# Designs tried in a protein design run: peptides against a protein of PDB entry 3T7K. Part 174

Target 1, 248 residues: chain A of PDB entry 3T7K
Amino acid sequence: KAEKILARFNELPNYDLKAVCTGCFHDGFNEVDIEILNQLGIKIFDNIKETDKLNCIFAPKILRTEKFLKSLSFEPLKFALKPEFIIDLLKQIHSKKDKLSQININLFDYEINGINESIISKTKLPTKVFERANIRCINLVNDIPGGVDTIGSVLKAHGIEKINVLRSKKCTFEDIIPNDVSKQENGGIFKYVLIVTKASQVKKFTKLINDRDKNETILIVEWNWCVESIFHLNVDFTSKKNVLYQKK

## One batch from the design tools (peptide; made by RFdiffusion4, then SolubleMPNN)

Design b2_p25_1_s1 (from b2_p25_1, 10 letters changed)
Fold by OpenDDE base, seed 2:
Structure b2_p25_1_s1 (fold): chain B 248 residues (1-248), chain A 25 residues (1-25)
Amino acid sequence: as target 1 above (248 residues)
Amino acid sequence: IEEYFKKLKEENKKALELALKNSLP
């Protein structure tokens, strides 16, 4: 059936998209439309797997979903597109009126607002955003909204190697792990990096660290610090936004 | 065909609403 529908076109584009969707197409596509998309080089996957070499995300806008945040870790992310791309494409293909010899849909017309070439270009870098920032080992409080598994999975996708979950009420200094990164001469490496949710946790962890490991560097941030870093694919250490405590 | 695409748009609106509810803080 898909072949018969596509036979009216002299040439078919190959979009070479391996995509996931978030905030759109929750019910998927019918079998004919899936086959049409496949013939156009558009493959849509239900879940993110590294083996699938995903290069695209469909979303109506920038979202704080796990899929959207992880899509910025694709190697590379080639396109971040609005769902209207698929809708308009299928409309043209199913249209009987237009003696269209060619499919005239430009991917660049459907870019998600706020995902620009600068962001896309950073996904081509050989390193992940937190890796570039020399953040490899972090401490995460167990009461983080969204859950430690989801948050941890996003952070790992972006280059954090080790996530230590802290039981905020029971943890001691010995439970806090250092960010084991080789000292670069030019400074800016924090020995202790923590993601917390409350001011009481800042006070607790700051005291524990300063009492036992004096004069060490400490970075305590909110989850929003990580999100902003992901959305920009850059860690800005000059910004105090979402930083709860910093000792250089 | 028009009804089908209208339905898809409505479903996408619902999908967005759900995604916003399930978004990380």
Scores: peptide ipSAE 0.615, ipTM 0.956, DockQ to the pose 0.912
Fold by OpenDDE base, seed 1:
Structure b2_p25_1_s1 (fold): chain B 248 residues (1-248), chain A 25 residues (1-25)
Amino acid sequence: as target 1 above (248 residues)
Amino acid sequence: IEEYFKKLKEENKKALELALKNSLP
């Protein structure tokens, strides 16, 4: 069926997209449309797996979903596209009226607002955003909204190697792990990095660390600090936004 | 065909609403 539909075109583009969807196409596609997309070099996956070498995301806008946040860790993310790309593509293909010799759809016309070439270019870097920021080991409170597994999975996709989950009410200084990064010559390294949810945790952890390791560097942030860093694919240590405590 | 694509757009609207509800904080 797909071959018969596509036979009217003299040349077919190969888009070379390996994509996931978020905030669109939850019910998937019919078998004919899947086959059409496959013949155009568009493969849509249900879940993110590293082995699939995903390079594209479909979403209506920037979203704070696990899939969207992880898509910014693709190596590289080639395209972040609105679902209208697929809709318009399929409309042109299924249209009986337009004896179009060629499919005339430009991928760049469907770019997600806020995911520009500057963001795309950073996904070509050999390192992840938190890796570049010299953040490898973090402490995460167990009461974080969204859950430690989901949050942890996003952070790991972006270069966090070790996530230590802290039981905020019961933890001691010995439960807090250091950010074990070799001193690079020109970068301020925080020995302790913590993601917390409330002011009482800031007070607790600052006291525990300062009482036992008085002269060490501390960074305590909200989850939004991580999200903003991901959306920009850059950690801005000059910004106080979403930083709850900083000791250099 | 137009009805099919109208349905897809409506489904995508619902998908967005669901994604917003399931978004991380």
Scores: peptide ipSAE 0.616, ipTM 0.957, DockQ to the pose 0.914
Fold by OpenDDE base, seed 5:
Structure b2_p25_1_s1 (fold): chain B 248 residues (1-248), chain A 25 residues (1-25)
Amino acid sequence: as target 1 above (248 residues)
Amino acid sequence: IEEYFKKLKEENKKALELALKNSLP
């Protein structure tokens, strides 16, 4: 059925998109439209799997969804597109009036606002954002909004190898893991990195660490510090935004 | 066809609202 619909076009583009959707197309597509999109080199997946080599995200805007945050870890993210791309594409294809020999839709007209070429270019780097920042092992409080599994999954997608979940009320110094990274000569390495939700946790963890290891470097941040780092695909250690405690 | 795409746009509006509710902090 899709072949018959597409037969009116002399040439079909191959967009080479392997995409997920967030904030759009919740109910998916009908079988004919899926087939049409497939013939145009557009494959839409329900979930993110590394094996699928995803390179595209569809979203109406920048979102703080798990899918959107993880899409910035794609290798590379080639396109971040508004859902109107698919809508306009399918409209043109289903239109009986347009004796158009060619599909005239430019991907660049549908870019998500705030995801620019600078962000896209950083997804081509051989390392993940937290890996570049020398953050491989973190401590995460168990009472984090969004849940440790979802937050942890996003952080892992961005190069954090080990996530230690701290039971904030019961944890001791021995429960806190160090950020085991090789001393790079020129990079500020924090021995202890913690994501916390409350000022009381900052006070607790700073005391525990300083009482046992007085000379060590500590970084305590809010989840928003991670989100901002992901959205910029860069960790800015000069910024105090969302940093609750820092000891160099 | 026009009605179909109108529905898709309305559904996408709802999907966005849901995504905002399900957004991580």
Scores: peptide ipSAE 0.616, ipTM 0.956, DockQ to the pose 0.937
Fold by OpenDDE base, seed 4:
Order: C-alpha cells, then sequence, then structure tokens
Structure b2_p25_1_s1 (fold): chain B 248 residues (1-248), chain A 25 residues (1-25)
C-alpha cells in the first residue's frame, strides 16, 4: 500500500532520521504511515538504545522528559524537530489533489525552538557534557523527584559514570563517594559532587564531609543545575544558579 | 484524511500534556 502511495512521486527524499518521540505521537502511527516513513528514511523507535544510533528527536518544544534530555546526548543529534514535520509530510503524501511530483518539505523549517545550531554542534564533540566538566562520580539523594533510576539514566547518558545513591536520613560520611577524576592541571575538579533536594541535606552533607575531610572541594547542586547544564551542553562553574553549596 | 490528521493533532496535544505531567522537575 505504501509503495502505491509513493509511486506518484518521481523522487523520494531520504531524510536518514533515526528518531524517538516525546510529547507527541504517543499512540504511534498506523502501519501504512510507518512504512511510508521508513521508505523516506525516517525510523521512529519507542525507546532510546545506543545500538540504534539515534540522531533525531521529535518534540513540540523543549521538554524535561527523560527522552528529551537523553536526546541531547546523541552522537550527534542531527535534528530536533517539531511533530508538524511528520504531519505535514504525511499530509502531502496522502494528498491526491496536489499533482506534486516532489515532496516539498524542508526539515529546517521544523526545528524545535531553542535547539539551535550551537547546541547541535556541541553534540558532535567527542565528550559528554559532564565528562568535559570533570564530573565522573556523583552522589544522588534517594528522595529526588523523578526517581533515582530515571535521573541516574539521564546523568549517565551525559557522561557520569558512577551514581551513588544516598539514603539521606541514614547515610554517613563513608557512604559518600569521591569524584574520582584524574587531576587534570587546568580544570576545577570537585572531590565531592552531590545532587540534593533540600537545605537540610546540604547542612548534613557539608557537616559530614567537613568533619572528616576538611580541606576538600565540594559541589552541592539541585537537579536543575544538571538540567541547565544539559540544555546548554555546557557546565558553567561561574554561575551560582541552582548551586546550593560550593567549596573550592 | 483531514479527520485523521485532526485526530493526530488532538492526540499530540494530549501527549504533550502527559509529557508535561511526567516531566522531570
Amino acid sequence: as target 1 above (248 residues)
Amino acid sequence: IEEYFKKLKEENKKALELALKNSLP
């Protein structure tokens, strides 16, 4: 059926998209439309897997979903597109009225607002955002909204190798892991990096660390610090935004 | 066809609403 529909076009584009969707197309596509999209080089996956070499995300706008945040870790993210791209594409293809010999849809017209070439270009870098920031091992409180698994998965996608989950009420100093990064001469390395949710946790962890390891560097941030870092694909250590405690 | 795409748009609106609810803080 898809072949018959597409046969009216003299030339078919190959968009070469391997995509996931977030905030759109929750119910997927019908079989014919999936086949049409496949013939146009558009493959939509349900979940993010590294083996699929995903290069695209469909979303109506910048979202704080797991899929959206992880899409910024694609190598590279080639396109971040609005769902209207697919809709308009399928409309043109299914339209019998337009004697269109060619599909006239430009992907660049459907870019997600706020995902510019500067962001896209950073996804071509050989390193991940937290890797570039010398953050390898972090401590994450167990009561973080969104859950430690989801948050942890996003952080890992962006170059954090080890996530230590802290039981905020029961943890001791010995439960806190150091950020084991080889001392590069030129980078501000924090020995202890923690993501917390409450001011009480800041007080607790600062006390625990300072009592046992008085001269060490500490970075305590909110989850929003990570989100902002991901959205910019850059860690700004000069910003105090979402930083709860910093000791250099 | 028009009804189908209208439905898709409405579904996408719902999908966005759901995504916003399920968004990480």
Scores: peptide ipSAE 0.616, ipTM 0.956, DockQ to the pose 0.926

Design b2_p25_1_s2 (from b2_p25_1, 13 letters changed)
Fold by OpenDDE base, seed 1:
Structure b2_p25_1_s2 (fold): chain B 248 residues (1-248), chain A 25 residues (1-25)
Amino acid sequence: as target 1 above (248 residues)
Amino acid sequence: IEEEIEKLKKKNEKDLEEALKNSLP
């Protein structure tokens, strides 16, 4: 069926998209539209797998979904597109009125607002955002909204190697892991990095660390610090936004 | 086709609402 629909076009574009969707197309597509999209080099996957070499996300806007946050870790993310790209494409292809010899849809007209070329270019870097920031091992409180597994999975996609889950009420100093980063020359390394949800946790962890390891560097942040770092694909250590405690 | 496209747009509006509810903080 798709071949008969596409036969009216002299040339078919190859978009070379391997995509996931978030905030759109949850029900997927019918068999004919999937076949059409496949013939145009557009493959849509239900879940993120590293083996699929995903290079695209469809979303109506910047979202704080697991899929959206992880899409910024693609190697590279080639395109972040609005769902209107697929809608307009399918509309043009199914249109019987237009004696179109060619599909005239430009990917660049459908960019997600706020995902600019500066963000896309950073996904071509050989390192992940937290790796570049010398953050490999973090401590995460067990009462974090969204759950430690989902939050942890997003952080790992962005270069966190080890996530230590802290039982906030019961943890001792011995439960806190150091950020073990071999001295690369040119960046301030925090020995202890913690993601917390409450001011009481800041007071607890700062006391535990300072009582046992008085001279060590500490970074305590909110989850929003991680989100902002992901959306910018850059950690800004000069910003105090979402930083709850910092000791250099 | 126009009706199917309109249905798909309306579904995407609902999908966005669901995604916002399931968004990380």
Scores: peptide ipSAE 0.572, ipTM 0.945, DockQ to the pose 0.914
Fold by OpenDDE base, seed 3:
Structure b2_p25_1_s2 (fold): chain B 248 residues (1-248), chain A 25 residues (1-25)
Amino acid sequence: as target 1 above (248 residues)
Amino acid sequence: IEEEIEKLKKKNEKDLEEALKNSLP
């Protein structure tokens, strides 16, 4: 059926998109439209898998969803597109009125606001954002909103290798893992990196660390510090925004 | 097709609302 619909076009674009969707197309597409999109080089996947070599995200805007945050870890993210791209494409393809011999839809017209070429260019870097920041091992409090599994999965996608979950009420110094980074290539290394939710946790962890491992470097941040770092694909160690405690 | 596309747009509005509810804090 799709072949018959597309036969009216002399040339078909190949968009070369391997995409996930967030905040749009949760029900997917009908079989004909999936086949049409596939013939145009647009493959939509339900879930993120590294093996799929995903290069695109569809979303109406920047979102704080797991899929959106992980899409910024694609190697590279080539396109971040509004769902209107697919909608307008399907409209043009199914239109009987348009004597168009060609599909005239430019994907660059459908960029998500706030995802610019500067962000896209950083996804071409050989390292992940937290890897570049020398953050490989972190401590995460177990009472974090959104859950340790989801947050941990996002952080791992962005180059954090080890996530230690701290039971904030019961944890001792021995439960805190160091950020074991052997090579200082770029920037300061924090021996202890922690993501916390409460000021009481800052007081607890700073005391535990300073009492047992004096003069060590400590970074305690909010989840928003990670989100901002992901959205910029850069860790700004000069910013105090979302930093709860820092000892250099 | 116009009706199907309008249905798709309305679904996307709901999908956005759901995505916002499921957004990380």
Scores: peptide ipSAE 0.573, ipTM 0.945, DockQ to the pose 0.934
Fold by OpenDDE base, seed 4:
Structure b2_p25_1_s2 (fold): chain B 248 residues (1-248), chain A 25 residues (1-25)
Amino acid sequence: as target 1 above (248 residues)
Amino acid sequence: IEEEIEKLKKKNEKDLEEALKNSLP
């Protein structure tokens, strides 16, 4: 059926998209439209798997979804597109009125607002954002909104290797892991990195660390610090935004 | 087809609302 629909076009584009969707197309596509998209080099996957070599995300705007945040870790993210790309494409393909010998849909017209070439270019870097920031091991409080698994999965996608979940009420100093990164000569490495939700946790963890390891470097941030770092694909250590405690 | 596209658009609006609810804080 798809072949018969596409046979009216003299030339078919190959968009070479391996995509996931967020905030759109939750129920997927019908079998015919999937086949049409596949013939145009558009493959849509339900979930992010590294093996699929995903290079695209469909979303109506910048979202704080797991899929969107992880899409910024694609190697590279080639395109971040609005769902209107697929809609307009399918509309042209199914339109009997258009005597169009060619599909006239340009990917660049459908870019998600705020995902610019500067962001896309950073996804071509050989390192992940937190890897570049010398953040390998973090401590995450167990009461974090969104859950430790989801947040942890996003952080891992962006180069954090080890996530230690802290039971905020019961944890001791011995439960806190150091950020075990080789001393790079050129960057301030924080020995302890923690993501917390409450000021009481800041007071607790700063006390625990300072009582046992008095002269060590500490970074305590909110989840929003991570999100902003992901959206910019850069960690700004000069910013105090979403930093709850910092000791250099 | 136009009706299917309009259904798809309306569905995407709902999908966005759901995604916003399921968004990380």
Scores: peptide ipSAE 0.572, ipTM 0.945, DockQ to the pose 0.947
Fold by OpenDDE base, seed 2:
Structure b2_p25_1_s2 (fold): chain B 248 residues (1-248), chain A 25 residues (1-25)
Amino acid sequence: as target 1 above (248 residues)
Amino acid sequence: IEEEIEKLKKKNEKDLEEALKNSLP
């Protein structure tokens, strides 16, 4: 069926998209539309797997979903597109009225607002956002909203190698791991990096660290600090936004 | 085809609402 529908076009574009969807197309597509999309070089996957070499995300806007946050770690993310791209494409292909010899849909007209070329260009960098920021090992409180597994998976996708989960009520200084990175001469490397949810945790962890490892560098942030860093694909150490405690 | 596309649009509106509920804080 798909071949017969596409046979009216003299030339078919190859979009070369390997995509996931978030906030759209949860029910997927019918078999005919999947085959049409495949013939146009558009492959849609249900889940993110590194082996699939994903390069695209479909979403109506910037979302705080696991899929959206992880899509910014693709190597590279080529396109972040609105679902209207697929809708308009299928509409044009199924339309009998247009004597169109060609499919005239430009990918650039369907970019997600706020995902610009500057963000896309940073996905071509050889390093991940937290790797570039010299954040390799973090401490994460066990009571984080969204759960340690989901949050941890997003953070790992963005270059955090080791996530230490802290039992906030029971943890001691010995449970806190250092951010073990090689001293680069010019980089403000924090020895202890922690993601926390409450002011009481800030007081607890600052006391534990300062009492046992005096004069060391400490960064304590909210989850929103990580999200903002991901959305910009840059860590801004000059910003105090979502920073709960900093000792240089 | 127009009805199927309109159905897809209405489904995507619901999918967005669900995605917002399942968004990380």
Scores: peptide ipSAE 0.571, ipTM 0.944, DockQ to the pose 0.928

Design b2_p25_1_s3 (from b2_p25_1, 13 letters changed)
Fold by OpenDDE base, seed 2:
Structure b2_p25_1_s3 (fold): chain B 248 residues (1-248), chain A 25 residues (1-25)
Amino acid sequence: as target 1 above (248 residues)
Amino acid sequence: IEKYYEELKKKNEEDLKKALENSLP
């Protein structure tokens, strides 16, 4: 059926998109529209897998969903597009009135607001955002909203190698892991990196570390510090925004 | 065809609401 619909066009674009959707198309597409999209080089996947070599996300705007945050870790993210791209494309293809020899839809007209070329270009870097920041091992409190598994999965997608989950009420100094990064001569590396949810945890962990491992470097942040770092694909160590405690 | 895609746009508006509710903090 799709072949007959597409036969009216002399040339078909190949968009070369391997995409996931968030905040749109939760019910998917009908079989004919999926076949049409596939013939145009648009493949839509339900879940993110590294083996699928995903390069695109469809979303109406910047979202704080797991899929959106992970899409910024694609290698590279080629396009971040509004769902209207697919709708307008399918409308044009199904239109019987248009003696269109060609599909005239430009991907660049459907860019998600706030995902600019500077963000897209950073996804071509050989390293992930937290890897570039010399953050490989972190401590995460177990009471984090969104859950340690989801938050941990997002952080791992962005270059965190090891996530240690701290039982905030019961943990001791021995439960806290160091950020084991080889001292590059020129970079301020934090020995202890922690993501916490409340001021009482800051007081607890700063005391535990300072009492047992004096003069070590400590970074304690909120989850929003990670989100802002992901949205910018850059860690700004000069900003105090969402930093709860810092010892250099 | 137009009705179908207008319904799809309405569904996407509902999907956005659900995504916002299920967004990470």
Scores: peptide ipSAE 0.663, ipTM 0.964, DockQ to the pose 0.914
Fold by OpenDDE base, seed 3:
Structure b2_p25_1_s3 (fold): chain B 248 residues (1-248), chain A 25 residues (1-25)
Amino acid sequence: as target 1 above (248 residues)
Amino acid sequence: IEKYYEELKKKNEEDLKKALENSLP
């Protein structure tokens, strides 16, 4: 069926998209449309797997979903597109009125607002955003909204190697892991990095660390600090936004 | 065909609402 529909076009584009969707197409596509998309080099996957070499995200806008946040870790993310791309493409292909010998849809017309070339270019870097920031080992409180597994998975996708989950009420200094990074010359390395949810946790962890390791560097942030770092594919250590405690 | 894709757009609007509800904080 798809072949018969596509036979009216003299030339078919190959978009070479391996994509996931978020905030759109939850019900998927019908069998004909999925085959049409496949013939155009558009493959849509339900879940993110490294083996699939995903290079595209479909979303109506920037979202704080696991899929969207992880898509910014693709190597590279080639395209971040609005779902209207797929809809307009399929509409054009199914249209009987247009004697169009060619599919005339430009991917660049469907870019997600706020995902610009500067962001896309950073996904071509050999390192992940937190790796570039010398953040490899973090401490995460167990009561974080969204859950430690989901948040941890996003952070790992962006170059955090080790996530230590802290039971905020029961943890001691011995439960806190250092950020074990070799001193690279050009960046402020924090020995202790923590993601917390409450001011009481800031007071607790700062006391525990300062009482046992008085001269060490500490960074305590909110989850929003991580999200903003991901959305910009850059950690701005000059910003105090979403930083709860910093000791250099 | 046109009706189908208009319905698909409406579904996407609902998918967006659900995604916002299920978004990380």
Scores: peptide ipSAE 0.665, ipTM 0.964, DockQ to the pose 0.915
Fold by OpenDDE base, seed 4:
Structure b2_p25_1_s3 (fold): chain B 248 residues (1-248), chain A 25 residues (1-25)
Amino acid sequence: as target 1 above (248 residues)
Amino acid sequence: IEKYYEELKKKNEEDLKKALENSLP
């Protein structure tokens, strides 16, 4: 069926998109539309897998979903597109009125607001955002909203190698892992990086660390610090936004 | 065809609402 529909076009574009969707197309597509999209080089996947070499996200806007946050870790993210791209494309293809010899849909007209070329360009970097920031090992409190698994998965996608989950009520100093990063000359390395939810946790962890390892560097942040870092694909250590405690 | 894609747009609006509800904090 798709071949017959596409046969009216003299030339078909190859968009070369391997995409996931978030905040759109939850029910997927019909079989004909999937086949059409596939013939146009658009493959939509249900889940993110590294083996699929995903390069695109469909979303109506910037979202704080796991898929959206992870899409910014694609190597590279080529396109972040509004779902209207697919809709307008399929409408044009199915249109009987348009004696169109060619499909006239430009990907650039459907960019997600706030995902600019600067962000896209950073996804071409050889390193992940937290890797560039010299953050490899973090401590995460177990009572974090969204759950440690989901948050941990997002953080790992962005270059965190090790996530230590802290039982905030029961943890001791020995439960806190150091950020094991070799001192490179030009980057502020924090020995202890923690993501916490409450001021009481800040007080607890700062005391535990300072009592046992008094001279070490500490970074305690909210989850929003990570999100902002992901959305910008840059860690701004000069910003105090979402930083609960910092010792240099 | 147009109706189908209009319905798809409406579903996407619902999907967005759900995604916002299920968004990470």
Scores: peptide ipSAE 0.666, ipTM 0.965, DockQ to the pose 0.897
Fold by OpenDDE base, seed 5:
Structure b2_p25_1_s3 (fold): chain B 248 residues (1-248), chain A 25 residues (1-25)
Amino acid sequence: as target 1 above (248 residues)
Amino acid sequence: IEKYYEELKKKNEEDLKKALENSLP
């Protein structure tokens, strides 16, 4: 059925999109539209898997969903598009009125606001955002909203190799892992990196670390520090925003 | 066909609301 619909076009674009959706198309597409999209080089996946080599996200705007945050870790993210791209494309294809020899839809007209070429270009870098920031091992409190598994999965997608979950009420100094990164000469490496939810945790962990490792570097941040770093694909160590404690 | 895609747009508006509710903090 899709072949008959597409036969009216002299030339078909190949968009070469391997995409996930967030905040749109929850019910998916009908079989004919999926076949049409596939013939145009648009493949939509339900879940993010590294093996699928995803390069696109469909979303109405910047979202704090797991899928959206992880899409910024794609290698590269080629396109971040509004769902209207798919709708307008399919409407044009199904339209019998327009004797259109060609599909006239520009992907760039459907860019998600705030995901610009500067962000896209950073996804072509050989390293992930936290890897570039020399953050490979972090401590995460177990009472984090959103859950340690989801938060941890997002952080891992962005180059954090090891996530140590701290039982905030019961943990001791011995439960805190160091950020094992080779001292690069030019970058402020924090020996201890922690993501916390409460001011009481800041007081606890700063005391535990300073009592045992008095001269060590410490970074304690909120989850929002990670989110802002992901959205910019850059860690700004000069910013105090969402930083709860810093010792250089 | 046009009605179908207008309904799809409305569903996407609902999906956005749900996504905002299920967003990470």
Scores: peptide ipSAE 0.666, ipTM 0.964, DockQ to the pose 0.890

